# Peptides against a protein of PDB entry 6B4J, part 167

Target 1, 315 residues: chain A of PDB entry 6B4J
Amino acid sequence: DITMQWYQQLQDASMQCVLTFEGLTNSKDSQAKKIKMDLQKAATIPVSQISTIAGSKLKEIFDKIHSLLSGKPVQSGGRSVSVTLNPQGLDFVQYKLAEKFVKQGEEEVASHHEAAFPIAVVASGIWELHPRVGDLILAHLHKKCPYSVPFYPTFKEGMALEDYQRMLGYQVKDSKVEQQDNFLKRMSGMIRLYAAIIQLRWPYGNRQEIHPHGLNHGWRWLAQILNMEPLSDVTATLLFDFLEVCGNALMKQYQVQFWKMLILIKEDYFPRIEAITSSGQMGSFIRLKQFLEKCLQHKDIPVPKGFLTSSFWRS

## One batch from the design tools (peptide; made by RFdiffusion4, then SolubleMPNN)

Design b1_p23_2_s1 (from b1_p23_2, 10 letters changed)
Fold by OpenDDE base, seed 1:
Structure b1_p23_2_s1 (fold): chain B 315 residues (1-315), chain A 23 residues (1-23)
Amino acid sequence: as target 1 above (315 residues)
Amino acid sequence: SERQKMDEQLFQEAQKLFEKLLS
């Protein structure tokens, strides 16, 4: 289907990118190794410095990332670093930057949900100026979290169980599969980050332009999820995460259509989730239930905790 | 652009899915 075609196209682009900078990554030359490390740090450290402290600091981080991607020298680790130091430098930096954004979803947002917003607004702003970074963000996100596409990877004959588990997004180390709670936390973080990206615009850009990957993709995601059979624990968890983060924005954008969808979830889809929910998974189910009931009762979706306000940007 | 074409197709499919779900 068209969704899988889109997924594959992004994965192919990502793979092609890796092949493009393979010379840099596989080089045994000491200078090339140094350049690689410097570029990797320059691409990833600013992202790790993103915080909810001040809008001015966030702007500094954005400007640094943008400068690097624009071929300008930036200071990193006490050194002047530029993508021009190697012919494959730009491709490498774009890939590693995109990977780091997704990793922040997987790690930071997973542990601190409010962190989604400052990370997402930077990612959105960079995506607007550097579309290739955005495509690579999607590629990394889709690979780590198939549910962000969404699709459920299938077990194929002859496939090792561990490989199938990895395809599903689980981490497998030393033949031990990741615990379900940790898996869901990571998936939640990535979905929350995605839900934040599609609704946020960098305030210092040209906001008159269309968002490069906006709320229409959120609407699409919901349509696809609701047309799929629910997956035990996963569907309830991620549907809640998605709606908690971008439900307010979707409500404002789609209005009556949004509420029709929400009613459909409650009346038609929710019983299907319940039917596959075990006693040990009731937490996610109950959380989604309470959220839906509250929203329908109040006829409102709350603004998510951590949403960036005008006061943040004046700080 | 090719990206825009893909997005249009994705959104058209989404619309069809919602119409199906709401029928």
Scores: peptide ipSAE 0.467, ipTM 0.923, DockQ to the pose 0.834; fails the geometry check
Fold by OpenDDE base, seed 3:
Structure b1_p23_2_s1 (fold): chain B 315 residues (1-315), chain A 23 residues (1-23)
Amino acid sequence: as target 1 above (315 residues)
Amino acid sequence: SERQKMDEQLFQEAQKLFEKLLS
């Protein structure tokens, strides 16, 4: 299966990256530990500072991240920090940066859906300049949210239930599985971030170049989802999240094909979702239903709330 | 690139899936 091959390749690349900087992470040397911490902060703090407040601030954050990845010294925690401080510094920073982007999807976007767009545009821009960061973003995203691939992890003989639950994306702590609402919230955030990344380009880059992971992957994602049996609550939730964020972009890109797909979802796939939806899960189902009906009725997918406009970039 | 090759394969598969779904 090509999808699983792709998934595995990205996971392997991520694992190899971890092995590459293992010397830095496992070092007992006090200086190495300091460097590690400084690099980790330099990589992650700017991402946490991403907000919807002003485009100028977003540009500053982008420039700082790009500078760090380019081997230039950056100010972090009152200190000058550079990936050149350690031979494994760049690999480590790329990994931690990618991890942090996904974490912002998991946490910030999960709580504030509009945050997807400023985070995504920075991620997209960094991905364009630093492809390895993009691969690592996918690896982290796929691992935390297999539905972003998409695939449904399977229980294997001899596997512990909690490990299977983790593979499904659940957090399991002290043998207690995460509540379904929290699980779906985190998955939603990551899917929304992904849906934003694939459609956004950093406005100060070379827009003539092809998006490193563009809307074609959105089309692919939909194709794969629709070819899968729906999963209770999950499919309705994430399909809505995805379409709400990137449906307008997909509509503009694929035109008639998009509407054919949307009709297919409504007429053929939606009944399959309904068939597996319990009374307690009707919320996600109803949201998707209303969204699809509204879009089909109006022949329009609204621009998602929080979408970055020209006015944002002038601020 | 290897990435481009993978993407091409993924997109070809996606196209097949849509064709199947729309048939």
Scores: peptide ipSAE 0.478, ipTM 0.925, DockQ to the pose 0.832; fails the geometry check
Fold by OpenDDE base, seed 2:
Structure b1_p23_2_s1 (fold): chain B 315 residues (1-315), chain A 23 residues (1-23)
Amino acid sequence: as target 1 above (315 residues)
Amino acid sequence: SERQKMDEQLFQEAQKLFEKLLS
């Protein structure tokens, strides 16, 4: 399976990255520890500062991240920080930066869906200039949200139930599995972030170049999802999230093909979702139903709330 | 590039899946 091969390659690359900077992370040297902390802050704080307030601020954040990844010194915590402070600094920063982007999907976007767009446009722009960061974003995303691949992890003989739950994306703490609502909220955030990334280009980059991970991957994702058996609550939730965020872009890109796919979802796939939906899970189901019906009726997919406009970039 | 090759394979698979789904 090419999809699983892709998944595994990304995970392997991520693991190799971790091994590469192990010296920095495991060092007992006080200076190395300081460098590690400084680099970690320099990599993650700018991402946490991403907001919908102003395009100019977003550009500043982007420039800071790009400068850091380019080996230039940046100010962080009142200190000058550079990846050149340690031979493993660049690998470490790329990993932590990618991890932070995914974490923002998991946390910030999960709570505030509109936050997906400013985070995604920065991530996309950084990915264009730093492909390794993009690969690591995918690796982190795939690990936390296998539905972003998509695939459904299988229970293997001898596997602990908790480990299986973690593979499915659940958080398990003190032998207590995460509640379904919290799980779906986190998964939604990550899927929404992904759906935003694949359609957005950094406006100050070279737009003549092909998107490093563009809408074709959205089309692929849909193809894979529709070829899989639906999961209770999960499929309805994430399919809605995905279509709400990138459906308009897909419609514009694929036109007639998109509508054929949407009809297929409504007529063939949706009944399969219904068949596995319990009375207690009707919320996500109804939301997807209403979305599909509205889109088909109006022959239009609305632009998602929070989509970045020209006015945003002029602010 | 290796990335481009992987993407091409992924997209080919997607195309096959859509052809199957829409048939």
Scores: peptide ipSAE 0.473, ipTM 0.924, DockQ to the pose 0.827
Fold by OpenDDE base, seed 5:
Structure b1_p23_2_s1 (fold): chain B 315 residues (1-315), chain A 23 residues (1-23)
Amino acid sequence: as target 1 above (315 residues)
Amino acid sequence: SERQKMDEQLFQEAQKLFEKLLS
C-alpha cells in the first residue's frame, strides 16, 4: 500500500532525526543542556505567539522562525540563540518546531477553530522554505492523528490495550484513557490545521513556486477516506472538519469533480456512516449531513470562519 | 526527487480510487 509506505517513510525520517540530535538531548553537560533549552524555547515560543490579531505580527513571527532555521541568531528569552551553537541544533529545532505546529493543532485549534488559519499559513510558508520541517510536521501529525494519513491502526495479538489506544491517537495517562469527546476534539483540531495548511500560501513568499503540500493532497485524502470503511463517530467528525475548512478551496479547484464527490458522499457514503452510528454518536453524523445538504442545496461551500483576508495582512 | 515520486504515486492511487468511486 503506497499510503502506508508514505506513512512509514515519514515516521522513519522522524525517528532518524531524533537519533541525529540524541547527543544534544542526552548530554549531561551543563552548557549543552542550556543550549538545548534555549533552542527549544526559540523554536516553540514564536509558534505559541501566533494569533489572529494582526498580519504584521504574524510576519514578525514568521521572520523569526525563518531566521532561526537559516542559522541566524534570534532573540529568545532575552538571549541570542542560534542553531549553530551545537552541531545538532538545526535538526533539533526543526523537529521541535514541527512538533509544536502539530501541538497547536491538537490544543489551540481544537479549542478555537479559527486559529487554524494563522498557524497554517506560517506552517505553509516555513514548509516552502524548509521542506524538512514540512516532512516532520507530517510525521508528527500522522503519529498523533493516523486519520490524517488516513489509516486505521489495527489491534495485533499480544498488544497492550494502552498501546493500541495510543496508536489510535488517544492519550493514556496513569492507565486512564482519554474521553472520546476530548479525543475527537484533538483530532478535529489537527485535521482542521492540516486542511488549512494545504490551501494556504505565505503571501510574502515566491508564489510562483508550487505549494509543497497543496490541495492535491486534500483531494488524495478524500479519495482515501471515502474508500475506507467508516469508523464510528471518527469518520463523520473528521470529514466534516476537513470539508468545513477546505471544502471551499476544493470546490474552486476541482469544480464539477468536487460536486460529484459530494453527491457520492451524500448518496453512497452516508448510509454506511449511518449504519455504524449509535444513537449517542448521531450528533456528528447529523452535523455532517446538514452541512453537506446545505452545500448541495446552495451549490456553494462557505468560506470558513477565520479565513485570512486582505484586511488581515494590512493590519 | 524521491518526494516528488512518492507524491506522483499517491496521486495516481487517488485517481484510481476516485475512478472506482465514480464508476
Scores: peptide ipSAE 0.464, ipTM 0.922, DockQ to the pose 0.849

Design b1_p23_2_s2 (from b1_p23_2, 11 letters changed)
Fold by OpenDDE base, seed 5:
Structure b1_p23_2_s2 (fold): chain B 315 residues (1-315), chain A 23 residues (1-23)
Amino acid sequence: as target 1 above (315 residues)
Amino acid sequence: SKRKEIDEKLFQQAQELFDKLMS
């Protein structure tokens, strides 16, 4: 299956990256440890500083990340930090940066949906300039949220239940699996971030270039999801999240084809979701239903809350 | 590239799936 091949290739690339910087991460040398920590902070702190406050601040963050990835020294924690401080520095920074973007999806976006857009536009812009970071973003995203691929991990004979739960994206700590609501919240955040990434371009980049992972991947995702059996609660939740964030963009891009897809979801896919939805899970189903009905009635999908406007970039 | 080939196949699959859905 081509989807699984794609998934595996990205995971392999991510694993290879980890192996490449193992010397840096496993070093007992005090200087190497210091460099590692400085690089980790330099890679992750700027991402954590991304906010909806001002476009100018977002540009500063972007420039800092880009400078770091370009081998230029950047100020972090009052120190000058460069990936050139260690031969594995660049790979390490790319990996940690990508990981941090996905973490912002599962944490920040999960709690504040509007945060998807400023994070995504930076991620998209960095991806355009640094394709390796983009691949690593996908690898991290796919591992934490297999539904972003999408595929459903299968239980294999002899597999520990906890390992299966982790493959499904659940956090398991001290033999306790996270609650379903927390799980869905994290998955929602990651899907929303993904949906934002595929539609956004960094405004100060070369817009003549094709988006490295654009709306065509969103269309692919929808096509794949709709050809899979729905999962209880998960499908309704994530389909809503996806469409709420990128539905407007998909509508503009695919026009009639998009509306045909939306009708298909309502007429053919909803009954399948409903059939597996328990009374306690009706919330996600109802939310999706209401969204689709509203969109079909109005023949429009609203621009998502938090979408970056021209006024944001002038601030 | 292998990646390009995968992307092409992914989009081909997507189109096939879409066509199947619309049939």
Scores: peptide ipSAE 0.530, ipTM 0.934, DockQ to the pose 0.751
Fold by OpenDDE base, seed 1:
Structure b1_p23_2_s2 (fold): chain B 315 residues (1-315), chain A 23 residues (1-23)
Amino acid sequence: as target 1 above (315 residues)
Amino acid sequence: SKRKEIDEKLFQQAQELFDKLMS
């Protein structure tokens, strides 16, 4: 299967990256440990500072991340930090940065959906300048959220239940599996972040170039999802999240084809979701239903809440 | 590149799936 081949290629690249900086990760040397910590903080703290407050602040964060990835020294924790401090520094920073972007989807976006947009526009802009970071974002995202590929991991004979649960994206701590609501919340955050990334361009870059991972990937995702059997609660939740965030952009890009797809979802796919939806899962189902009905009735997909406007960039 | 080839195949598959859905 070509989808699984693509997924595996991304995971292989990510694993190779980890192997490349293993020396830095496993070093017992005090100086190396210090460098590792400084690099990790320099890579991750700026991402955590992303907010919806002002476009100027977002630009400062972007410039800091870009400077770090470009081998320039940056100030972090009151110290000058550079990827040149260790031969494996760049690979380590790229990996940790990508991991942090996905983590912000998993945590921040999961709790505050509007946060997807400022995080995504920075991620998109960095991806444009540093393609390896983008590939690592995909690797982290798809590993944590297989549904973003999309595929459903399968249970194999001899596999521990906990390992299967982890493959599905659940957190398992002390032999206790994550509650379904928390699981779906994290998956939602990651899908929303992804849906934002594929439609946003950094406004201060060369926007004449093709998006490194654009809306065509969103269209592919929809086509693939609709050709899969729905998964209880998951499909209704993530399909809604995806369409709420990037449906407007897809509508503008694909026009009549998009509406045909939306009708297909409502008429053909929706009953299949209903058939597997239990009484306790009706919330996600109803939310998707109401969204689809509203969009079809109004012949419009609303711009998502938190979408970055021109006024944001002037602040 | 191999990546480009995979991407092209992914999009081709997506189109085929879309066409199938609309048939």
Scores: peptide ipSAE 0.473, ipTM 0.921, DockQ to the pose 0.721
Fold by OpenDDE base, seed 4:
Structure b1_p23_2_s2 (fold): chain B 315 residues (1-315), chain A 23 residues (1-23)
Amino acid sequence: as target 1 above (315 residues)
Amino acid sequence: SKRKEIDEKLFQQAQELFDKLMS
């Protein structure tokens, strides 16, 4: 299957990246440890500083990340930091940066859905300039949220239950699996971030170029999801999250085809979701239902809350 | 590139799936 081939290639690239900077990460040398920590902070702190406050601040963050990835020194923690401090520095920073973007989906976006857009626009812009970071974003995203691919991980003979649960995206700590609500919250955040990335372009880049991972991937994602058997609670949740974030953009891009798809979801796929939805899981189902009904009734998908406007970029 | 080929196949698959859904 081409989807699984794609998934595996990205995971392999990510693993190879880790192996490449293993010398830096496993070094017992005090200087190497210091460099590692400085690079890690330089890569991750700017991402954590992304907010909806001002476009100017977002630009500063972007420029800092881009500078770091370009081999230029940046200030981090009161120190000058450069990927040139270690031969493996660039690979390490790219990996950690990508990991952090996905983590912001998992944590920040999960709790504050509007945060998806400023994070996503930076991620998209960085991806445009640094394709390897984009591939690593996908690798991290796919590993944490297989539903972003999408595929359903399968239990293999001899696999530990905990490992299977982790493959499904659950956190398992001390032999305790994550609660379903927390799991869905994290998955939602990552899907929302992904849905934002595929539609946003950094406004200060070369917008004449094709989006490195654009709405066509969103269309692909929907096609795959709709051809998969729904999962209890998961499908209703993530389908809603995806459509709420990028439905407006998809509507504009695919027009009649989008509406046909939306009708198909409501008429054909939604009953299949209902059939597997227990009474205790009706919340996500009802939310999706209400969204679909509203959109079909109004013949419009609203611009998502938190979508970045021209006024944001002038601030 | 191998990546480009994969993307092309992914989109082809998507189109086939949508065609199937809309049929």
Scores: peptide ipSAE 0.523, ipTM 0.932, DockQ to the pose 0.731
Fold by OpenDDE base, seed 3:
Structure b1_p23_2_s2 (fold): chain B 315 residues (1-315), chain A 23 residues (1-23)
Amino acid sequence: as target 1 above (315 residues)
Amino acid sequence: SKRKEIDEKLFQQAQELFDKLMS
């Protein structure tokens, strides 16, 4: 299956990246440990500082990340830090940066949906300039949220239940599986971030270039998900999240085809979701229902809350 | 490139799935 080949290739690339910087991560040398920590902070702190406050601040963060990835020294923790401090520094920073973007989807976007857009536009812009970071973002995203591919991990003979749960995206700590609400919250954040990335371009880049992972991947995602059997609670939740964030962009891009797809979702796919929805999962179902009905009634998908405007970039 | 080939196949598959859905 080509989807699984794609998934595996990205995972392999991610694993190879980890192997490449293993010397840095496993070093017992005090200086190497210091460099590692400095690089990790330099890669991750700017991402955590992304906010909806001002476009100018977002630009500063972007420039700092780009500078770091470009081998330039950056200030972090009161020190000058550069990927050139270690031969494996660049690979390490790219990996940790990509990991952090996905983590912001998992945590920040999960809690504050509007945060998807400023995080995504930075991620998209960095991806455009540093394709390897983009591949690593996908690798991290796919591993944490297989529904972003999408595929449903299968239980294999001899597999531990905990490992299967982890493959499904659940966190398992001390033999305790994550609660479903927390699981869905994290998955929602990651899907929302992904849906934002595929539609956003960094405004200060070369916008004439094709988006490195654009709306065509969003269309692919929809086509794939609708050809899969719905998963209880998960499908209703993530389909809503995806459409709420990128539905407007997809509508503008695909027009009549988009509306045909939306009708198909409402008429054919939604009943299949309903059939597997328990009374305890009705919240996600109702939310999707109301969204679809509203969109079809008004013949419009609203611009998502938090979408970045020209006024944001002038601030 | 292998990646380009994969992307092409992914989009081909997506189109096939879309066509199937719309049939």
Scores: peptide ipSAE 0.528, ipTM 0.933, DockQ to the pose 0.710

